# Peptides against a protein of PDB entry 2Q3Z: the designs that were tried, part 45

Target 1, 272 residues: chain A of PDB entry 2Q3Z
Amino acid sequence: YVLTQQGFIYQGSAKFIKNIPWNFGQFEDGILDICLILLDVNPKFLKNAGRDCSRRSSPVYVGRVVSGMVNCNDDQGVLLGRWDNNYGDGVSPMSWIGSVDILRRWKNHGCQRVKYGQCWVFAAVACTVLRCLGIPTRVVTNYNSAHDQNSNLLIEYFRNEFGEIQGDKSEMIWNFHCWVESWMTRPDLQPGYEGWQALDPTPQEKSEGTYCCGPVPVRAIKEGDLSTKYDAPFVFAEVNADVVDWIQQDDGSVHKSINRSLIVGLKISTKS
Target 2, 254 residues: chain A of PDB entry 2Q3Z as posed
Amino acid sequence: YVLTQQGFIYQGSAKFIKNIPWNFGQFQDGILDICLILLDVNPKFLKNAGRDCSRRSSPVYVGRVGSGMVNCNDDQGVLLGRWDNNYGDGVSPMSWIGSVDILRRWKNHGCQRVKYGQCWVFAAVACTVLRCLGIPTRVVTNYNSAHDSNLLIEYFRNSEMIWNFHCWVESWMTRPDLQPGYEGWQALDPTPQEKSEGTYCCGPVPVRAIKEGDLSTKYDAPFVFAEVNADVVDWIQKSINRSLIVGLKISTKS

## One batch from the design tools (peptide; made by RFdiffusion4, then SolubleMPNN)

Design b1_p12_3_s1 (from b1_p12_3, 5 letters changed)
Fold by OpenDDE base, seed 2:
Structure b1_p12_3_s1 (fold): chain B 272 residues (1-272), chain A 12 residues (1-12)
Amino acid sequence: as target 1 above (272 residues)
Amino acid sequence: VDPNTLQQLPVS
């Protein structure tokens, strides 16, 4: 999980699982230096360098910083996300074959955001950075992955009497989503939450004002302990959300229906 | 749409 530089990232759908090869390259020349630059340009360092540096011995702290810095939202982070298939002014997310080129581009252009990433690109770069910093990390793919915006553990769709979806689909389910799991102790939590921690660098929701997510113990998610930091409800919803249809009738009444055809969550963890 | 891209699942 630290030494492996090449691996696979799972993609596709639950019914048609695919994978791509990926070069994480955490030990390639200059990559460690770039990871250190990433730490040195993070908002917490810029605000108080001494405080930030004093906390870098904590993989919990570093993991959270990396989660925020892999995306360029709200900071000088690495990647700009784009999902609309318009990539002509950058590099298509599908064109990347490894993290090294992305990180080098970012650094070489004065920490300017790299265009473009999607979930697996964010996850893969985060994996590289975390491994480079000595944190055992793996990329995780979740099929039928929910994006819960209001932390109610539901994906809610509004429908008319004919079942047609109404309004903007703010909450959604992705065919797949990628994030990372990192191995660390959690001295900031009650005993028993050491081990794999989920971190999501894709800018989906803000956590404490920054587009970052985690670390949250995988065990806490599995056991439904949503009170534990960080961002347990969001990560839980990604893998466990229920889908609810709110059906509005002609008389203005609303009927709640559980959509049993949409099953959220099928997580695959990589072995390396 | 590229099948490798992140896509919204059909809801209807």
Scores: peptide ipSAE 0.068, ipTM 0.754, DockQ to the pose 0.354
Fold by OpenDDE base, seed 4:
Structure b1_p12_3_s1 (fold): chain B 272 residues (1-272), chain A 12 residues (1-12)
Amino acid sequence: as target 1 above (272 residues)
Amino acid sequence: VDPNTLQQLPVS
């Protein structure tokens, strides 16, 4: 989880699982230096360099910083996400084969955001950075991954009497979503939460005002301890959200139906 | 667009 530079990232769907090779390249020339630059341009450093530097010995702190800095939301982060298939002014997310080129582009262009990423790109870059910084990290793929936007642990669809989805579909389920898990102790939590911690660098929801997510103990998610920092409800929802259909009738009545045909979450952790 | 590669939402 630190030494492997090449690996695979799982993609596709729950029914059609596929993978791509990925060069994490954490030991390639200059990559560590770029990771250090990433830390030096983070908002916390810019606000208070001494405080930021004093906390860099904490993988919890660093993990959270990296989660935020891999995306360019709110900061001088690495990647701009895009999902609309309009990539003409950059690089298609599907074109990347490794983290090294992305990080080098970012640094070489004055820490200008790289266009473009999607979840696996964010996750892979985060994995590289965290590994560079000595934090054991793996990419995780979750199929039928929920994106809960209102923190109710539900994905809610509104349907007409014919079953057609109405509205803007703000609540969403990804065919797949990637994030990372990092191994660390959690001295900031009660005993027993050491181990794998979920971190999500894809800009989905804000955590404490910044597009970052985690670290949250995988154990906390498994046990349903949603009070555990950071972002336990969101990560829990990614893998456990229930789907609710609100069916509107012609008379204006609304029927609530739990959609049990759509199962949220099928997590695969990589070995490298 | 490759539906098996591109992260995407359900169409309906």
Scores: peptide ipSAE 0.103, ipTM 0.751, DockQ to the pose 0.411
Fold by OpenDDE base, seed 5:
Structure b1_p12_3_s1 (fold): chain B 272 residues (1-272), chain A 12 residues (1-12)
Amino acid sequence: as target 1 above (272 residues)
Amino acid sequence: VDPNTLQQLPVS
């Protein structure tokens, strides 16, 4: 989890699982220096360098900073996300074969955001950075991954009597989504939450005002302890949300569709 | 993330 530089990232769908080779390259020349630059340009460092540096011994703190800094939302982070298949002014997310080129581009262009990433690119870069900083980390893929935007643990679709979705989708399910799990102790929590912690660098929801997510104990998610910081409800929903299709009639009445064919969550963790 | 995007574009 720290020493492996080559691996695979799972993609596709639950029915058609794919993988791509990925060069994490955490030990390649200059990568550690770039990871340190990433820490030194984070908003917390810019606000109070002494306080930020004093907390870098905490993998909990560092993990949260990295999850925020891998995306360029809110800060001088590494990657700009794009999902509209229009990548002509940058690099297609599908073209990347490793984290090293991304990190080098970011640094070499004065910490300007790299175009473009999607979930596996964010996760892979985060994995590289965390491994480089000595935190055991793996990429995780979750098929039919829910994005709960209203913290109700439901993905709700509203349809008319003809089955047409009404308005813009306020909630969504990814065919797949990638994040990372990092091994760390949690001295900030009650005993027993040491181990794998979920971190999500894809800019989906703000946590405490920043597009970051986690760390949250995988155990807490498995046990349904949604009070556990950070972002337990959101991560829980990614893997456990219920899908509800509402049918709205012209009279304003609503009823649940009986056809629940979509099941949220099929998590695959890398073993390297 | 665009809430209207339902799918990641996998590597083709």
Scores: peptide ipSAE 0.039, ipTM 0.704, DockQ to the pose 0.136
Fold by OpenDDE base, seed 1:
Structure b1_p12_3_s1 (fold): chain B 272 residues (1-272), chain A 12 residues (1-12)
Amino acid sequence: as target 1 above (272 residues)
Amino acid sequence: VDPNTLQQLPVS
């Protein structure tokens, strides 16, 4: 989880699992220096360098910083996300074969955001950075992954009486979503939450005002302890959200559809 | 979902 430089990332769908080879390259020349630059341009360092540096011994702190800095939202982060198949002014997310080229491009262009990433690209770059910083990390793929925007642990669709979906689907289920899990102790929590911690660098929701997510103990998610920092409800919803189809009547009344809900969550962790 | 699509897309 620290030493492996080449691996696979799972993609596709639950019924049609795919994988791609990926070069994490955490030990390639100059990559450590780039990871240190990433830390040195983070908003917390710019605000108070001494305080930021004093906390870099904490994998909890570093993990949270990295999850925010892998995306370019709110900061000088690495990647700009795009999902609309319009990549003509950059690089298609599907064309990347490793983290090294992305990180080098970011540095070589004065820490300008790299176009473009999707979830596995964000996750893979985060994995590289965290491994480079000595934090055991793996990429995780979750099939039928929910994006809960209102923290109710539901993916809600509204339909008219004819079954037609109304409005934009802000809340959604991805065919797959990738994030990372990092191994660390949690001295900031009650005993028993050491081990794998979920971190999500894809800019989906803000946490404490920044597009970042985690770390949250995988155990807390498994046990349904949603009070556990950071971002337990969101990560819980990614793997456990219920899907509700609401039928709206002309009188404004709503009732649940009799249709079966989609099954959310099929998490696959990499072995290396 | 198209099994040949690598692009991240909503299920439905």
Scores: peptide ipSAE 0.032, ipTM 0.713, DockQ to the pose 0.567

Design b1_p12_3_s2 (from b1_p12_3, 5 letters changed)
Fold by OpenDDE base, seed 3:
Structure b1_p12_3_s2 (fold): chain B 272 residues (1-272), chain A 12 residues (1-12)
Amino acid sequence: as target 1 above (272 residues)
Amino acid sequence: MDPLTLQQLPVS
């Protein structure tokens, strides 16, 4: 989880699982230095360098910083996400074969955001950075992954009497989503939550004002303890959200229906 | 908001 430089990332769908080879390259020349630059340009360092540096011994703190800095939202982070198939002014997310080129591009262009990433690219870069910093980390893929935007653990669709979706869809279910799990102790929590912690560097929702997510104990998610920091409800929803249809009739009445055809969550953890 | 992947699961 720290020493492996090459691995696979799972993609596709639950029915059609695919993988791609990925070079994490955490030990390649200059990569550690780039990871340190990433820490040194984070907003917390810029605000108070001494305080930031004093907290870098905590993998909880560092993991949260890295989660925020892998995306370029809110800061001088590494990657700009794009999903609309318009990649002509950058690099297609599908063309990346490793984290090294991305990190080098970021650094070499004055810490300007690299165009473009999607979930597995964000996750892979985060994995590289965390491994560089000595934190055991693996990429995780979740098929039928939910994005809950209102923290109610539901994916809600509004439909007319004919079943047609009304309004703009804000909440989504994705064919797959990738994040990372990092091994760390959690002295900031009650005993028993040491082990794998979920971190999500893809900019989805703000956590404490920044597009970052986690760390949250995988155990807490499995046990349904949504009170644990950080972002337990969001991560829980990614793998466990229920889908609800709100069907509005012409008379103004609304019927709640559980959509059992959409099953959220099928998580695959890598062993390398 | 940007989707998480290239394609969203079709709504049933």
Scores: peptide ipSAE 0.328, ipTM 0.807, DockQ to the pose 0.221
Fold by OpenDDE base, seed 1:
Structure b1_p12_3_s2 (fold): chain B 272 residues (1-272), chain A 12 residues (1-12)
Amino acid sequence: as target 1 above (272 residues)
Amino acid sequence: MDPLTLQQLPVS
């Protein structure tokens, strides 16, 4: 989880699982230096360098910083996300074969955002950075992964009386989504939450004003402890959300129906 | 290889 530089990332769907080879390259020349630059351009360092540096011994703190800095939202982060199949002014997310080229491009262009990433690209870069910083980390793929936008642990669809979805889907389920899990102690929490912590660098929701997510104990998610920092409800929903259809009738009445055909969550953790 | 399986896409 720290020493492995080559690995695989799972993609596709629950029924059609695929994988791609990925070069994490955490020990390649200059990569550690780039990771340190990433820390030195983070908003917390720019605000108070002494305070930021004093907290870099905490994998909890560093993990949260990295989850925010891998995306370019709100800061001088690494990657710009794009999902509309229009990548002509950059690099297609599907073209990347490793984290090294991405990080080098970011640095070599004055820490300008790299175009473009999707979930596995964000996760893989975060994995590289965290490994460089000595934090055991793995990429995780979750099939039928929910994006809950209103923190109610539901994916909600509005439908007419014929079952047709009305309007644009705000909340959604991804065919797959990738994030990382990092091994760390949690001295900031009650005993028993040491171990794997979920971190999600894909910019989906803001946490404390920044597009970042976690760390949150995998145990807390499994046990349904949604009070556990950070971002337990969001991560819980990614793997456990129920799908609800709000069926609108012509008379203005609304019927709530549980959609049992859409099952959220099938998480696969990598062994490397 | 199906290119759709390599992209992150919404499920409906």
Scores: peptide ipSAE 0.337, ipTM 0.833, DockQ to the pose 0.486
Fold by OpenDDE base, seed 4:
Structure b1_p12_3_s2 (fold): chain B 272 residues (1-272), chain A 12 residues (1-12)
Amino acid sequence: as target 1 above (272 residues)
Amino acid sequence: MDPLTLQQLPVS
C-alpha cells in the first residue's frame, strides 16, 4: 500500500468487471517534491502557513487536504473533471496510464489544472500523493455507486409511463466510482475508528465548503455511524443508498416501480 | 457521459 508503484484499477460494471494497469509511481523522480508543492499551494496554507504546516504530521489533516487538492475545484488543485466526451482541449481521462505524468504536467505548468480526470484518475492521483506522504493507501472501486445530493440516503428517479426519466436528473448512480482508502489512526475520534479511512477526491459534493470528502472510518460506514467525521452520510450513501424508481402517470399519480432490482454498492478494494 | 461514467439507469 506504500511500496507498490504499479497496480490495477477496477472499472466497468458490476456485471462486467474490468481493470486497467496503472503506474502510481510514488517513488519516481520529483514526485515527492510535487506532492510537497501540492501541500504548499493548498488554501489552508495560503490562509495560515504556520497552522497548516503544524498539522501536516496528522494523516487525517493531510488526507483531507489531498482529497481537496487532487481536484481543481475551489483551489489550485491538480485535475479538472469532465464527463461529457469533450476532451479536445486536453487529455481524455481514458488516456492516462499513471499518476506521474499528470503530476508532472500540473507542476510544470505552474500548478495549472490538468485536463481531464474522472473518478479513477482522481483516485489514482490521490493514492500516489498519499503514498508519497507515507500514508498507506489503496484505490477502491464501488459498482452501482450512488451520488446523493440531498443527504437523504435515497436516490430517486422519476419516469413517465414510457419509462423515460423526468425532471431533475442530478441524483444518480454511477456504473462504477473510485475513491481511496488510507490507513491511519483517528485520535480525533472515539477509540475504535483506526484503520482504513475513505477519502474521495472526485468533486461530487462540498464538505465544509470545499470539494473534498473524508477521511471517514470504513468501520463507521459499516456500522452506520453517520455522525462520524468526515462526510459519513455521503460515503454511506455511495455504498448503501436506497434506490426509488417512481412511475408518473399522466393523471398525476405516482407509484413505485415493481421492477426495482438495483442494489447500490459493490466495493472492491485493491491489494496493491 | 462517456462509457466509463454512465449512470446506471437510462437517462432517456
Scores: peptide ipSAE 0.032, ipTM 0.706, DockQ to the pose 0.226
Fold by OpenDDE base, seed 2:
Structure b1_p12_3_s2 (fold): chain B 272 residues (1-272), chain A 12 residues (1-12)
Amino acid sequence: as target 1 above (272 residues)
Amino acid sequence: MDPLTLQQLPVS
């Protein structure tokens, strides 16, 4: 998980699983230096360089910083996300074949955001950076991945009497979503939460004011310990949320219905 | 191949 430079990322849907080859390239020339630049332009360093540097020995701290810096939200981060199929003023997310070109473009253009990324691009770049920094990391894919926006562990749709969605979909389910898992100890938690930690660099929700997510112990998610920092409820919902339809009737009444046709979560961990 | 099938997309 540190030495592998080439691997595969899973994409598609639960019914039609696909994969693409990806060059993580953590040992290519200049990549480590770019990762160090990423740390040196993070908001915490700019606020207090001494404090930030003193905390870089903690994979928990570094993982959280990297999660925030891989996206360009809130900072001079690496990638700008886009999902509307309008990529003409940049590079299509589907065109990337590795993390190296992305990181080099970011650095060579004065740490300007690279256009564009989607979940697997964010995850792959995060994986490269974390590996460069000596943190064992892998990309994971979750099919039918929920994005809970109000921390209630539900995906809620409002529908009319004909079943048509009303208003803008705020909460949603991705066909697939990618994030990373990193191996680390958790001295900041109770014993037993060492091991794989989920980190999500795709800008979905703010955590403590920044678009970042994790680290949260995979064990905590599995056991339903939602009190565990960081962002356990959000990550739990990605893989376990229930779908609820609020159906408005002709008389103005609202009926709550559990949508059993949409099953959230099917996680695949990569070996490389 | 429809490029949309390669994207991360909302489930309908």
Scores: peptide ipSAE 0.336, ipTM 0.830, DockQ to the pose 0.442

Design b1_p12_3_s3 (from b1_p12_3, 5 letters changed)
Fold by OpenDDE base, seed 1:
Structure b1_p12_3_s3 (fold): chain B 272 residues (1-272), chain A 12 residues (1-12)
Amino acid sequence: as target 1 above (272 residues)
Amino acid sequence: MDPLTQQQLPVS
């Protein structure tokens, strides 16, 4: 989880699982230096360098910073996400074969955002950075991954009386989504939450005003402890959300129906 | 569905 530089990332769908080889390259020349630059350009360092540096001994703090800095939202982060198949002004997310080229491009262009990434690219870069910083980390893939936007642990679809989907779908389910899990103690929490912590660097929702997510104990998600820092409801929903149809009738009444055809969550953790 | 891209699952 720290020493392995080559691995696989799972993609595809629950029914058709695929994988790609990935070079994490955490020990390649200059990569550690780039990771340190990433820390030195984060908003917390720019605001108060002394305070930021004093907290870098905490994997909890560093993990949260890295989650925010791997995406370029709100800061000088590494990657710009794009999902609309228009990648002509950059590099297609599908073209990347490792984290090293991405990080080098970012640094060599003055910490300018790299175009483009999708979830596995974000996760893989975060994995590289965290490993560089000595934090055991693995990429995980969740099939049928929910994106809850209103923190109610539901994926909601609005339908007319005939069952037809109405309007643009705000909430959605990904065929797959990737994030990372990092091993750390949680002295900031009650005993028992040490171990794997979920971190999601793909910019999906803001946490405390920044596009970052976690760390949150995998145990807390498994046990349904949604009060646990950080972002437990969102991560819980990614793997456990119920799908609900809101069916509006002609009289203005609304019927709530559980959609049993869409089952959220099939998480696979990698061994490397 | 392209196995190498993230896509929204279709809703029936």
Scores: peptide ipSAE 0.415, ipTM 0.891, DockQ to the pose 0.349
Fold by OpenDDE base, seed 4:
Structure b1_p12_3_s3 (fold): chain B 272 residues (1-272), chain A 12 residues (1-12)
Amino acid sequence: as target 1 above (272 residues)
Amino acid sequence: MDPLTQQQLPVS
């Protein structure tokens, strides 16, 4: 989880699992230096360098910073996400084969955001950075991954009396989503939450005002301890959300139905 | 759409 530079990332769908090879390249020339630059341009450093530096011994702190800095939202982060198939002014997310080129491009262009990434690209870059910083990290793929936008642990669809989907479909389930899990102690939590921590660098929801997510103990998610920092409800929903259909009748009544045809969450962790 | 892209699952 630290030493391996080559690995696989799982993509596709729950029914058709695919994988691609990925060069994490955490030990390639200059990559560690780029990771240090990433830390030095983070908003917390810019606000108070001394305080930021004093906290870099904490993998919890660093993990959260990296989660935020891998995306360019709210800061000078590495990657700009895009999902609309319009990649002509950059690099298609599907074109990347490793983290090294992305990080080098970012640094070489004055920490200008690299276009473009999607979840596995964000996750892979985060994995590289965290490994560079000595934090054991693996990429995780979750199929049928929920994106809960209102923190109610539900994915809600609105339907008319004929069952047709209404509205803008703001809440969604991804065919797949990738994030990372990092191994760390959690001295900031009650005992027992050491181990794998979920971190999500894809800009999905803001956490404390910044597009970042985690770290949250995988154990907390498994046990349903949603009070555990950071972002337990969101991560929990990614793998456990219930799907609810709200069916509006002609008389104005609304029927709530649990959609059991779609099961959220099929998580695969990588071994390398 | 590229089959390897991250996409919203269709809802019917």
Scores: peptide ipSAE 0.407, ipTM 0.892, DockQ to the pose 0.345
Fold by OpenDDE base, seed 2:
Structure b1_p12_3_s3 (fold): chain B 272 residues (1-272), chain A 12 residues (1-12)
Amino acid sequence: as target 1 above (272 residues)
Amino acid sequence: MDPLTQQQLPVS
């Protein structure tokens, strides 16, 4: 989880699982220096360099910073996400074959955001950075991954009596979603939460005002301890949310229906 | 590889 520079990332759907090779390249020339630049341009460093540097010995702190800095939301982060098939003014997310080129482009263009990324690109870059910083990290893929936007652990769809979705979809389920898990102790939590921690660098929801997510103990998610920092409810929902259809009838009445055809969550942890 | 199968997409 630190030494492997090449690996695979799982993609596709629950019914049609696919994978791509990925070059993490954490030991390639100049990559560590770029990771240090990433830390030195983060908002916390810019606000108070001494405090930020003093906290870089904490994998919890560093993991959270990296989660925020891999996306360009709110800061001089690495990647701009895009999902609308309009990639002509940048690089298609599907064309990347490794983290090294992305990080080099970011640095070489004065820390200008790289266009474009999707979940696996964000996760892979985060994995590279965390490994460079000595934190054991792996990419994980979750099929039928929920994006809960209102923190109720549900994915809610509004439908007419014919089953057609009404209005814009706010909440959604991804065919797949990628994030990272990092191994660390959690001295900031009760005993027993050391081990794998989920971190999600894809900009989905704000955590404490920044598009970042985690670290949260994988154990806490498994056991349903939603009080555990950071962002346990959101990560829990990614893998466990229930789907609810609100069906509007012609008379204006609304019927609540549990959608059992959409099962959220099928997580695959990688070995490389 | 088919970009449509590789791309992250919403499920209906």
Scores: peptide ipSAE 0.353, ipTM 0.848, DockQ to the pose 0.447
Fold by OpenDDE base, seed 3:
Structure b1_p12_3_s3 (fold): chain B 272 residues (1-272), chain A 12 residues (1-12)
Amino acid sequence: as target 1 above (272 residues)
Amino acid sequence: MDPLTQQQLPVS
């Protein structure tokens, strides 16, 4: 989880699981230096360098910073996400074969955001960075992964009386989503939450004003402890959200129906 | 679109 430089990332769908080889390359020349630059351009460092540096011994703190800095939202982060198949002004997310080229491009262009990434690219880069910083980390894939936008643990679809979806359908379920799990102690929590911690660098929702997510104990998610920092409800929903249809009738009444056609969550953890 | 891309599941 720290020493392996090559691995596989799972993609596709729950019905058709695929994987790609990925070069994490955490020990390649200059990569550690780039990871340190990433820390040195983070908003917390820019605001108070001494305070930021004093906290870098905490994998909890560093993990949260890295989660925010792997995406370019809100800061000088590494990757710009794009999902509309229009990649002509950059590199297709599917073209990447490793984290090294991405990180080098970012650094070599003055910490300008690299176009483009999707979830596995974000996760893979985060994995590389965290490993460089000595934090055992693995990429995780979750099939039928929910994106809850209002923290109610539901994926909600609004429908008219004919069952037709109304509105923009902002909440969604991904065919797959990738994030990372990092091994760390949690002295900031009650005992028992040491171990794997979920971190999600894909910019989906803001946490404390920044597009970052975690760390949150995997154990807390499994046990349903949604009070556990950070972002337990969001991560919980990714793997456990219920899908609900709100059906509006002509008389103004609304019927709530559980949608059993969409089952959220099928998580695969890598072994390397 | 590449079938391996991350995308929203269809909702009917």
Scores: peptide ipSAE 0.421, ipTM 0.895, DockQ to the pose 0.353

